# Peptides against a protein of PDB entry 2MBZ: the designs that were tried, part 41

Target 1, 143 residues: chain A of PDB entry 2MBZ
Amino acid sequence: GINLTPEEKFEVFGDFDPDQYEEEVRERWGNTDAYRQSKEKTASYTKEDWQRIQDEADELTRRFVALMDAGEPADSEGAMDAAEDHRQGIARNHYDCGYEMHTCLGEMYVSDERFTRNIDAAKPGLAAYMRDAILANAVRHTP

## One batch from the design tools (peptide; made by RFdiffusion4, then SolubleMPNN)

Design b2_p14_6_s4 (from b2_p14_6, 5 letters changed)
Fold by OpenDDE base, seed 1:
Structure b2_p14_6_s4 (fold): chain B 143 residues (1-143), chain A 14 residues (1-14)
Amino acid sequence: as target 1 above (143 residues)
Amino acid sequence: RRAAGALAFLGAYF
């Protein structure tokens, strides 16, 4: 799990406790390379590392919301670039994230109500917008 | 506080 004290966890994640999903994550992904890579990388993460990850996610969220507010389509250069940054962020922080994996994550954002609810808390329809941008970005990067 | 990064732990890490 996350090697932070309860106080540090609260400072970084607020009322959300990521460890509440540890068993489900292990059951669903425990046999994947992604899980292994994530466990290896995050084992040494400090509070500052986790905070950085949260800050990056928040910035990306704001970026997508701004694109939506501006009426930019999900397959715009701006939206696809944001999706690419999202993919690269996952790759840096957790596991190798190819375009196929990324599109699968995008589908999860709209098919798992827990993800949809959490993402759309920033703006209704954000999960769908992200999914569409992720797909568009994957398409432009595949021959 | 909304922690967008915490979504990584809900499923396939983001």
Scores: peptide ipSAE 0.102, ipTM 0.776, DockQ to the pose 0.412; fails the geometry check
Fold by OpenDDE base, seed 4:
Structure b2_p14_6_s4 (fold): chain B 143 residues (1-143), chain A 14 residues (1-14)
Amino acid sequence: as target 1 above (143 residues)
Amino acid sequence: RRAAGALAFLGAYF
């Protein structure tokens, strides 16, 4: 789990407790390289590291929302660039995230209602928009 | 405070 006190977790994640999914994550992905890499990287993370990761994720969410509000298609250069930054952020902070992996994550955002609800809390349809941008970005980088 | 981004990052593999 995340090595933070309950108080630190609240400061970083608010009412969301990422450790509530620890059992499910281990059951579904515990034998994958991604899980291993994430465990190794995050083992040394401080509260400040987690806060930075959260801030980066929130900024990216706002960026996607702004693109939607501006009417930019999910396959626009702006949306695809945001998707690329999302992919690189995962790779930097957690585990190797190639374009196939990223596409799978995007599909999860729209197929798992928990992700959809959480993401769409920022803006209805955001999960689908992100999925489409992720797919478009993957396609342009794997011709 | 909502951890929308945190779930998007963490929910898949951590």
Scores: peptide ipSAE 0.095, ipTM 0.770, DockQ to the pose 0.455
Fold by OpenDDE base, seed 5:
Parts: sequence; structure tokens; C-alpha cells
Structure b2_p14_6_s4 (fold): chain B 143 residues (1-143), chain A 14 residues (1-14)
Amino acid sequence: as target 1 above (143 residues)
Amino acid sequence: RRAAGALAFLGAYF
């Protein structure tokens, strides 16, 4: 779990309770390398580390929203670069994230309604846009 | 404060 006090968790995540998913995450991914890597990396994370991760995620969200608002297609260079930054961010902060893994995550964003709802709270259709950008980025890096 | 990106992806990040 996240190594923060309840007070720190509220300061960083607000009303979102990440602990509500701990059991499901363990059940679904507990035997994967990704899970082990994430647990190892995040075990030492401070409040400032988690805040940084959130700030990076917010920036990426704003970037995708801006691309959508500008009418840029999901397979544009800008959208694919944003997807690449997303992939690299996962790799730095959590676990090794190859292009196949990234595409699987993208598919989850549109197939799990909980993710879709949370992502689309920023902008309707954002989850699908991200999925398409992730796929396009993977394709261009695996010719 | 609430980070929209983290709220969306924390489940996938474990």
C-alpha cells in the first residue's frame, strides 16, 4: 500500500481512496512482475514523491485534453508523443512498461467502466482518445 | 487538492 498517513493521503489524493483497490489489485496482478516492481519502487515513496506523480499525471491529462480541444487526431505526432511520455512515466515510477503492456493498459481504460468514468471526468471521450494514441505510438515504435 | 490523472490511473499502477 501507499506509505502515507491518513492525513497525508488526504492532502495528496483528496477524496480518492487508493486503498479501496488494494485487494482487487493483489487478486488480479499479485503474481506479476509489474506488481512486484511497483511494490518495490513505491515502498520508499514519500508524500512529495506521490505529489510529483500526481502532478505529472495532471500535466499529461491537460496535454491530452488540449490536443482533443485542438482537434488533433489521436495518431498525430503530438498525441503519440504524449502517449510515449505516459509510457515512460509508468516505467520510471512503477514498473517496466513495454509497448504491448501499454496497449493492454489502453484497452483497460475503455473496457473497465471505472477507468472510463474516472478518465472521462476530465473530458468525455478522453479514455478512448488515450487508448488510440497509445496504440498509434506502439505501432510507430514496432514497425 | 485532487489530481485527476492519479485518480484515473492509480488502479492500473497498483
Scores: peptide ipSAE 0.097, ipTM 0.773, DockQ to the pose 0.387
Fold by OpenDDE base, seed 3:
Structure b2_p14_6_s4 (fold): chain B 143 residues (1-143), chain A 14 residues (1-14)
Amino acid sequence: as target 1 above (143 residues)
Amino acid sequence: RRAAGALAFLGAYF
């Protein structure tokens, strides 16, 4: 798993314990390229690397919330750009993430209540907003 | 404390 002490894990992930999902993730995705790539990349990650990933996610969350508060549609340029940055962040930190994969992830955010609760903790409806932005971004990049 | 990045460890990753 993640090469962090229990204290470090708490500092980085707080109330969300990724170890709780290790078995489920392995069972569902263990034979995929994405899983292999993620394991290979993250094997060398330090506490600082994981913290950076959390910071990037927090920044993205703030961007989406700000867009929603401003009344920007999920298919606005701003929302689609945030979705693109999200996709690129996954590609950089975990695994190759094409637009098809990204749209599948977006759908998961609204279909899996565990994701929905986690995301919507920042703002109700954020998961749906992200999903819609992800779809719009995929469309504009797939003529 | 909520860590949004921890979503990578649920389901299909992030």
Scores: peptide ipSAE 0.101, ipTM 0.776, DockQ to the pose 0.439; fails the geometry check

Design b2_p14_7_s1 (from b2_p14_7, 6 letters changed)
Fold by OpenDDE base, seed 2:
Structure b2_p14_7_s1 (fold): chain B 143 residues (1-143), chain A 14 residues (1-14)
Amino acid sequence: as target 1 above (143 residues)
Amino acid sequence: SAMAGAIAFLSSHF
């Protein structure tokens, strides 16, 4: 699991408690390469590492929200670039994330109500916008 | 971060 003190976890994750999902994640993903890779990578993460991941996610959220506010289509170059950065961020921090995997994750963002609710907290419809951008980005990179 | 939390849910992060 995440090797942080309760105080550090609160400082980094705030209201989100990753520990509450440990059992479910193991049940649903425990036999996947993604699970193995993530467990191996994050085992050495410090508080600073987790904080960086949070900051990167916040920045990406702001980018998508700004695109939506500007009326940019989810298949615009800007939205697809943000989706690509999202994919690369997952690859750097957690596990190998190809375009096929990324599209599956995007679909989960709109299919799993918990993900939808959490993501849309930043802006209603953000999860769907991300899913569409992720799909568009995958298409343009798989000619 | 909501997005970071969502990603963390996908990742084992045990």
Scores: peptide ipSAE 0.154, ipTM 0.785, DockQ to the pose 0.440; fails the geometry check
Fold by OpenDDE base, seed 3:
Structure b2_p14_7_s1 (fold): chain B 143 residues (1-143), chain A 14 residues (1-14)
Amino acid sequence: as target 1 above (143 residues)
Amino acid sequence: SAMAGAIAFLSSHF
């Protein structure tokens, strides 16, 4: 789990309580390398680290929304660059995230309704847009 | 954020 006090958790995550998903995450992902790497990497994270991660995610969300609003297709250079930054952010903060892993995550964003609703809270269709951008970015980097 | 929450769920930080 996240090594923050209840007060610190509220300050960083607000209404989102990551601990409520602990059991399900362990059941679904407990035997994966991603789970192991994330637990090892985040064990030393401070409140400031988690806040930075939140800020980075917010910035990326705004970036994708802006691309959608501008009518840029998901396979545009701008959208693919945003997808690449998303992949790199996961790799930096959580676990090794190659292009295949990234595409798997993208598919889950649209196949698991809970993730779809969560992501689309920023803009309807954002999860699908991200998935498509992730796929396009993977293709251009692995021709 | 919504995206950060989704990532946290997938990455099992807990």
Scores: peptide ipSAE 0.135, ipTM 0.781, DockQ to the pose 0.446; fails the geometry check
Fold by OpenDDE base, seed 5:
Structure b2_p14_7_s1 (fold): chain B 143 residues (1-143), chain A 14 residues (1-14)
Amino acid sequence: as target 1 above (143 residues)
Amino acid sequence: SAMAGAIAFLSSHF
């Protein structure tokens, strides 16, 4: 898990408590390579590392919101590039994330109400927009 | 962030 103090966790994650889902995540993903890789990578993460991850996510959120506000389609170059950055961010910070995995994650963002609610807190429809951008990005990278 | 929290549900809870 995350080895931050309760105070540090609050400073980084605010009202979101990642420990709340530890049991469910272990139950659903505990036997996967992704779970193993994430545990190995994050074991050495400092408060500053977690804050960087949050900042990267915030920047990506702002990019998607700006695209939506501008009326750019989810299969636009800008939206697909944002999706690619999202994929690469997961790969860099947590676990190997190919296009198939990314597509599965995108679908989960719209099929799991908890994900949808959390993501759409930034802007209604953001989860669906991300899913569509993820799909489009996967298609353009499939030879 | 909302997105970071969603990602954490999959990976950061380990």
Scores: peptide ipSAE 0.153, ipTM 0.788, DockQ to the pose 0.457; fails the geometry check
Fold by OpenDDE base, seed 4:
Structure b2_p14_7_s1 (fold): chain B 143 residues (1-143), chain A 14 residues (1-14)
Amino acid sequence: as target 1 above (143 residues)
Amino acid sequence: SAMAGAIAFLSSHF
């Protein structure tokens, strides 16, 4: 798992406790390549690495919120670009994330209430907006 | 981060 002390985990993740999902993640994803890749990549991550990942996620959240506040549709160039950056971030930090995988993740953001609740904490409807942007981005990159 | 937390949940964070 995340090789941080309890204190470091709190500093990086705040009130979010990733450890509470360990068993479920293993049960649902333990036999996937994504799981393996993520374990291999994150095994060497330092506190600073995790903090960078959190910062990147926060920045992306702010981008999506700003797009929503500006009235930009989820299939706008700006929203799709943000979705693309999200996909690439997952690919760099965790596991190979193609457009099909990304679309599946987006759908989970709206179908699993835990994800919806967490994401929408930044802005109501953000999870749905992200899902739509992810889908639009996938479509525009599908030959 | 809610987004990062969601990713961690998906990617098998531990």
Scores: peptide ipSAE 0.158, ipTM 0.784, DockQ to the pose 0.457; fails the geometry check

Design b2_p14_7_s2 (from b2_p14_7, 6 letters changed)
Fold by OpenDDE base, seed 3:
Structure b2_p14_7_s2 (fold): chain B 143 residues (1-143), chain A 14 residues (1-14)
Amino acid sequence: as target 1 above (143 residues)
Amino acid sequence: SRMAGALAFLSSYF
């Protein structure tokens, strides 16, 4: 689990506790390489590391929301670039994330209602927008 | 951040 005090967890994650999903994640994906990599990477994370990850996610959220508000298509350069940054952020912080994996994650955003609700809290339809941007970004990087 | 929390879950989802 995340090695933070309850106070630190609140400071970083607010009303969301990712540890509530630990058991389910282990049961469903505990044998995957991605899980192994993530556990290995995050084991050493400090409060500052988690805060940085939160800040990156918030920035990405604002970026996608701004694109949506501007009416930019999910397959616009701006949206695809945001999707690419999202992919790279996952790769840096958690596990190797290729375009196929990223596409799978995007689909999960819209197929798992828990993710949909969490993401769309920022803006209705954001999960679907991100999924579409992720797909477009993957396509443009496919030879 | 709700998305950050979701990402933490995602990090082990595959």
Scores: peptide ipSAE 0.090, ipTM 0.771, DockQ to the pose 0.618; fails the geometry check
Fold by OpenDDE base, seed 4:
Structure b2_p14_7_s2 (fold): chain B 143 residues (1-143), chain A 14 residues (1-14)
Amino acid sequence: as target 1 above (143 residues)
Amino acid sequence: SRMAGALAFLSSYF
C-alpha cells in the first residue's frame, strides 16, 4: 500500500482512502504490467510525491471544468490536449499508458459508479466529458 | 483531489 502514516494520508487524500481498494485492485489487475510498473514506481514515493500527484490532478480537474463551463466540446483541441496531459501524467507517475489503455480508463470512469461519483463531485457530467475527450484524443493520435 | 483519488483507486495496489 501507500507508505504514509494515517495522518499523512489524511493530509494528502482527505476522506478518500485508496488502500480500501487494495484487495480489489490486486484481484482485478494484479497480473498486469500496469500493476507491476505502478508498484515499482510508487514504492519510493514520499508524501511530497503523492501531494504533487494530487495537485496535478486538481489542476487537471479545474481545467476540464473550465472547458465545460466555457462550452467547449469534449472533442475540442483544448479538451483533447487536457486528455493528453492526463494520459502523460498517468504514464509519468504510475504506468505506461497508451491510447488504448487510456480509452479503457475513460470507459471505466463512466461505467464504474464509484469513479463516476468521485469525478462528478467536481461537476456533474465531468466523467462523461473526460471519457469523450480521452476518446477523441486517442482517435486523433491513432488515425 | 477527486481525480487523484480515482487514479489512486485504480493503482491503490501500492
Scores: peptide ipSAE 0.092, ipTM 0.762, DockQ to the pose 0.432; fails the geometry check
Fold by OpenDDE base, seed 5:
Structure b2_p14_7_s2 (fold): chain B 143 residues (1-143), chain A 14 residues (1-14)
Amino acid sequence: as target 1 above (143 residues)
Amino acid sequence: SRMAGALAFLSSYF
């Protein structure tokens, strides 16, 4: 449901082709609330909206990479705050994302090779670092 | 571009 021209899609997503996953996503999650919410929210997204989402993701990636390079543990205040921003970004842009769901997403980042490969393209081990930060953030918010 | 696209479609519907 991305209403962009092929040219706009390339400008925003580059080498990533979201259309190649549309059928799989629909088959696996088409009956979930998250899918319905995401389709509803993104139905009117413009090129500028999608670009903003990409920019937010890039910034978050840079933050996590910087934390890793500095040797900050995944349960540091900085890493947990980055994880919280990630959770809130999902909630704003796609669907309601509680801490339990966020933890499940984190686990997927390390269990699905496609996600791991994509995330770790920025820095090896980033997916695992994000998963650990997501878990730590969830724990501190659900004592 | 980097992470959002893949995450949006593969992880955002979970």
Scores: peptide ipSAE 0.097, ipTM 0.774, DockQ to the pose 0.575; fails the geometry check
Fold by OpenDDE base, seed 1:
Structure b2_p14_7_s2 (fold): chain B 143 residues (1-143), chain A 14 residues (1-14)
Amino acid sequence: as target 1 above (143 residues)
Amino acid sequence: SRMAGALAFLSSYF
């Protein structure tokens, strides 16, 4: 699990407890390279590291919401760039995330109600918008 | 923490 004190976890994640999914994650992905990489990387993460990750996610959320509010399509340059930053953020912080993996994650955002509810808390339809942007970004980077 | 929360799932997959 995340090596933070309960106090630190609250400061970073608030009422959300990522460790509540540890068993499910291990059961579903425990044998994958992504899981191994994530465990290895995050094992040394400090409170500041996790906070940075949260800040990056919040910034990205704001970008997508702003794009939606402006009426920019999910396959616009701006939306695809945001999707690319999202992919790179995952790769940097957690595990290697190619475009195929990224599109799979995008599909999960709209197919798993837990993700959809969490993401759409910022703006209704955000998960779908992200999925579409992720797909568009993957397409433009696929020969 | 909205998308970040979702990313917390992704940090270890899901």
Scores: peptide ipSAE 0.089, ipTM 0.766, DockQ to the pose 0.513; fails the geometry check

Design b2_p14_7_s3 (from b2_p14_7, 5 letters changed)
Fold by OpenDDE base, seed 2:
Structure b2_p14_7_s3 (fold): chain B 143 residues (1-143), chain A 14 residues (1-14)
Amino acid sequence: as target 1 above (143 residues)
Amino acid sequence: SRMAGALAFLGSHF
C-alpha cells in the first residue's frame, strides 16, 4: 500500500486509487522479486517521492508521443533511448529491471487491455510503440 | 497521467 493520507493520494493520483489494485497485484506479482523489492523501496516514499515518479511517467509519455508525432520508428535511436530511460526509471524507483523484465512489461502493455487503454489515452498505438521500442532497446544492449 | 495510471495498477511495476 501507499503510505499517504487520502488528501495526499488525491493530490498525487487524482481520482485514480491505486490501492484498489493491491490484491490483484499481489495475486499476479506477489511471488516475484520485483514485488518484494518494490514493497521494500516504496515503504519509505513520501508524497514528494510519489509525485516525482508521476512526473517522470508524464515526461516519458510526452517524449514517446513526440517521437510518434515526428514519425520516428520505434527502433530509432530516440525511441530506444526513451525506452532505456524508462527501464532505468523502474530500476531507480521500484525494482531491478533487466532487459528481459523490461520486454515482459512491454508485452503486458499490449496484452492487458487495461494497460493498453490507459496508455493509448495519450495517443492511439502508444502502448505498441513503447513495446516495440523496449524490445529494440533490449536487442541493442544484448551482446 | 496515462502511464502513471498504468504504474498505479501494477503497484510499482510500471
Scores: peptide ipSAE 0.113, ipTM 0.784, DockQ to the pose 0.456; fails the geometry check
Fold by OpenDDE base, seed 3:
Structure b2_p14_7_s3 (fold): chain B 143 residues (1-143), chain A 14 residues (1-14)
Amino acid sequence: as target 1 above (143 residues)
Amino acid sequence: SRMAGALAFLGSHF
């Protein structure tokens, strides 16, 4: 799990308790390379590291929402660039995330209701928009 | 972060 005190966890994650998903995550993803890599990378993370990850995720959310509000299609350069940054963020913080993996994640965002609900809390349809942007970005980077 | 929470569901927060 996350190596933070209860107080630190509250400061970083607030009402979200990541530990509540530990068993399910292990059951669903425990045999994947992504899980292993994430465990290895995050083992050394400090409170500041986790806070940075939260901030990056929030910024990306705002960016996608702004694109949607501006009427930019999910296959616009702006949306695809945001998707690319999303992919790179995952790769930097958690596990190797190529375009195939990213596409799979995008599909999960719309096919798993819990992810959809979580993401769409920022804006209805955000998960679908992200999925489409992820697909478009993968296509443009895969000749 | 809601998005970070989604990543946590993938095992990134353990």
Scores: peptide ipSAE 0.091, ipTM 0.778, DockQ to the pose 0.416
Fold by OpenDDE base, seed 1:
Structure b2_p14_7_s3 (fold): chain B 143 residues (1-143), chain A 14 residues (1-14)
Amino acid sequence: as target 1 above (143 residues)
Amino acid sequence: SRMAGALAFLGSHF
């Protein structure tokens, strides 16, 4: 799991306890390359690393929300660029994330209510918007 | 972060 003290975990994740999902993640993806890569990368992460990841996610959330508020389509350049940054963030922090993988993640955001609820806490429909942007970004990068 | 939490720990490998 995450090698942070309980206090550090609280500071970084607040009321969200990632350890609650560790077993499920292992059961579902424990035999995948993505899981292996993620475990290898995150094993050395410090509190500061995790905080950085949280900050990046928050920034991306704000960016997508701003796009939605501005009425920008999910297939706009702005939205697709945000999706690309999302993909690159996953690749940087966790595991190799190609466009196919990214689209699968996007679909999960709208098909798994836990993801939908978590994401849409920032703005209703955000998960769907992200999924659409992710798909559009994948399409434009797959000529 | 909601997104980071979901991404990292809610099973965002597939």
Scores: peptide ipSAE 0.115, ipTM 0.791, DockQ to the pose 0.474; fails the geometry check
Fold by OpenDDE base, seed 5:
Structure b2_p14_7_s3 (fold): chain B 143 residues (1-143), chain A 14 residues (1-14)
Amino acid sequence: as target 1 above (143 residues)
Amino acid sequence: SRMAGALAFLGSHF
């Protein structure tokens, strides 16, 4: 789990409570390498580490929103580069994330209403835009 | 972060 005090968790995650999903995550992912890798990496994370992850996510969100506002298609170089950075961020912070895994995550962003609602809070359609950019990025790297 | 929250559902308690 996340080794932060309740106060630290509030300071970092705000209104989002990751603990409410612990049991479901264990049930769905508990027997995967991704689960093992994530547990091993995050076990030593400090408040500052989690805050850095939040800041990176915020920056990526702003980047995707800016692309959408500019009318850049999801298969533009800019959108695909943002998707690649997203993939690499997952790999650095949590678990090995190849292009197949990344596309599966993208599909989850639009098929699981909880993800869609959370992501689209920044901008309506953001989850779908990310999914499309993730797919395009995967295609260009696996021709 | 909204996106970090989504990732947390996926992996923070992985």
Scores: peptide ipSAE 0.095, ipTM 0.782, DockQ to the pose 0.508; fails the geometry check

Design b2_p14_7_s4 (from b2_p14_7, 9 letters changed)
Fold by OpenDDE base, seed 3:
Structure b2_p14_7_s4 (fold): chain B 143 residues (1-143), chain A 14 residues (1-14)
Amino acid sequence: as target 1 above (143 residues)
Amino acid sequence: STAGGALAFLGSFV
């Protein structure tokens, strides 16, 4: 679990409770290298570390929304670069995230209503836009 | 939101 007090968890994650998903995550990913790497890396994370991760996520969300508002296609250089930064952020903070894994995550954003609802809270259609950008970025890096 | 950002960035919290 996340090594934060209940008050700290509320300050960082707000209404979203990541502890509600621990059992599901363990059942789905518990026997993978990604899960092991994430547990090892995040075991020492402080409140400041988790807050930094949230700030990075918020910044990336604003970046994607700005691209959508500007009418940039999801396969534009700007959108694909944002997707690449998302992939690298996962790799830096949690686990090795190749393009195949990243594509799977993108597909989950549109197939799991829980993710779609939370992502689209920033802008309707954002989850689909992110998925498309993630896929395009994976394609351009797989010649 | 921060809550939405957590889900979006971390995926399934692997």
Scores: peptide ipSAE 0.177, ipTM 0.812, DockQ to the pose 0.411
Fold by OpenDDE base, seed 4:
Structure b2_p14_7_s4 (fold): chain B 143 residues (1-143), chain A 14 residues (1-14)
Amino acid sequence: as target 1 above (143 residues)
Amino acid sequence: STAGGALAFLGSFV
């Protein structure tokens, strides 16, 4: 889990409570390499590290919303580049995230209604847009 | 944001 005090968690994540999902995540993915890698990497993270990760996530969200508002297709270079940055961010902060894994994450964004609701809080349809961009980015990088 | 939190945590542990 997140090794922060309750106050620090609130400062970083606000109304989002990551702890409420910890048990379910462990049950569903606890035996995967991705989970292990994430636990190992994040074990040493400070409040500043988590804040940086949160800032990166917020920036990515704003970037995708801006693309949608501009009418850019999810398979545009701009959207695919945003998806690539998302993939690289996961790889840097949590676990090795190949294009196949990234595509699976994208599908989860639209198939798990809790994920969809959380993502679409920024803009309706954002989860679907991200999924499509992730898929397009994976396709262009897969011979 | 809530969306940011979801991306930062839930999407990174799967």
Scores: peptide ipSAE 0.183, ipTM 0.812, DockQ to the pose 0.640
Fold by OpenDDE base, seed 2:
Structure b2_p14_7_s4 (fold): chain B 143 residues (1-143), chain A 14 residues (1-14)
Amino acid sequence: as target 1 above (143 residues)
Amino acid sequence: STAGGALAFLGSFV
């Protein structure tokens, strides 16, 4: 779980409590290296670290939305670069994220309705756009 | 966006 005071959690996450999903995450991912790495990394995170992660995610969301609004294809350089930054951000903040793992995450964004709803709150179809950009980015880096 | 959206974007709530 996230080691923040209730007040700090409220400041960063508001009404959303990520710890509500701790058991499900452990059941789905508990035996993976990703889970272990994430637990080890985030154990030392401060409120400022979590806020930074939120800010990075918001910025990337805005970037993808802007690409969609501009009509840029999901396999455009702009979209693929955004996908690469997303992958690298995961690697820095949570766990080693190779291109195969990244494509799996992208697929989850469109196959798990909870992720789809949360992502598409910014713009309808964003999850699918991200998935396609993630896939395109993976392809160009694994010729 | 919401915190849930941000965490969903990363693909992990761990």
Scores: peptide ipSAE 0.182, ipTM 0.813, DockQ to the pose 0.344
Fold by OpenDDE base, seed 1:
Structure b2_p14_7_s4 (fold): chain B 143 residues (1-143), chain A 14 residues (1-14)
Amino acid sequence: as target 1 above (143 residues)
Amino acid sequence: STAGGALAFLGSFV
């Protein structure tokens, strides 16, 4: 699991407890290269590392929400750039995330109600917007 | 945020 004290976990993740999903993650991803890479990367993560990851996620969320509020299409350059930053963030923090994997994640955001609810807490329809942006970004990088 | 946490960790799902 995450090498943080309960207090540190609360400070970084708040009410979100990633350890509660450890078994499901292992069941779904335990035999993948992504899982191995993530375990290797995160094994040395400090509280500051996890906080940085959370800050990056929050910034990305705000960015997508701002795009939605501005009426920018999910296949706009701005939205696709945000999707690309999302993909690169996963690559830096967890595992090599190609465009196919990224698209699969995007689909999960709208097909798994738990993800949809968690993401849409920031803004209704955000999960779908992100999925569409992720798909558009993948398309422009795989002509 | 909770949404940010989901995107950061659970959102990568590994």
Scores: peptide ipSAE 0.177, ipTM 0.813, DockQ to the pose 0.528

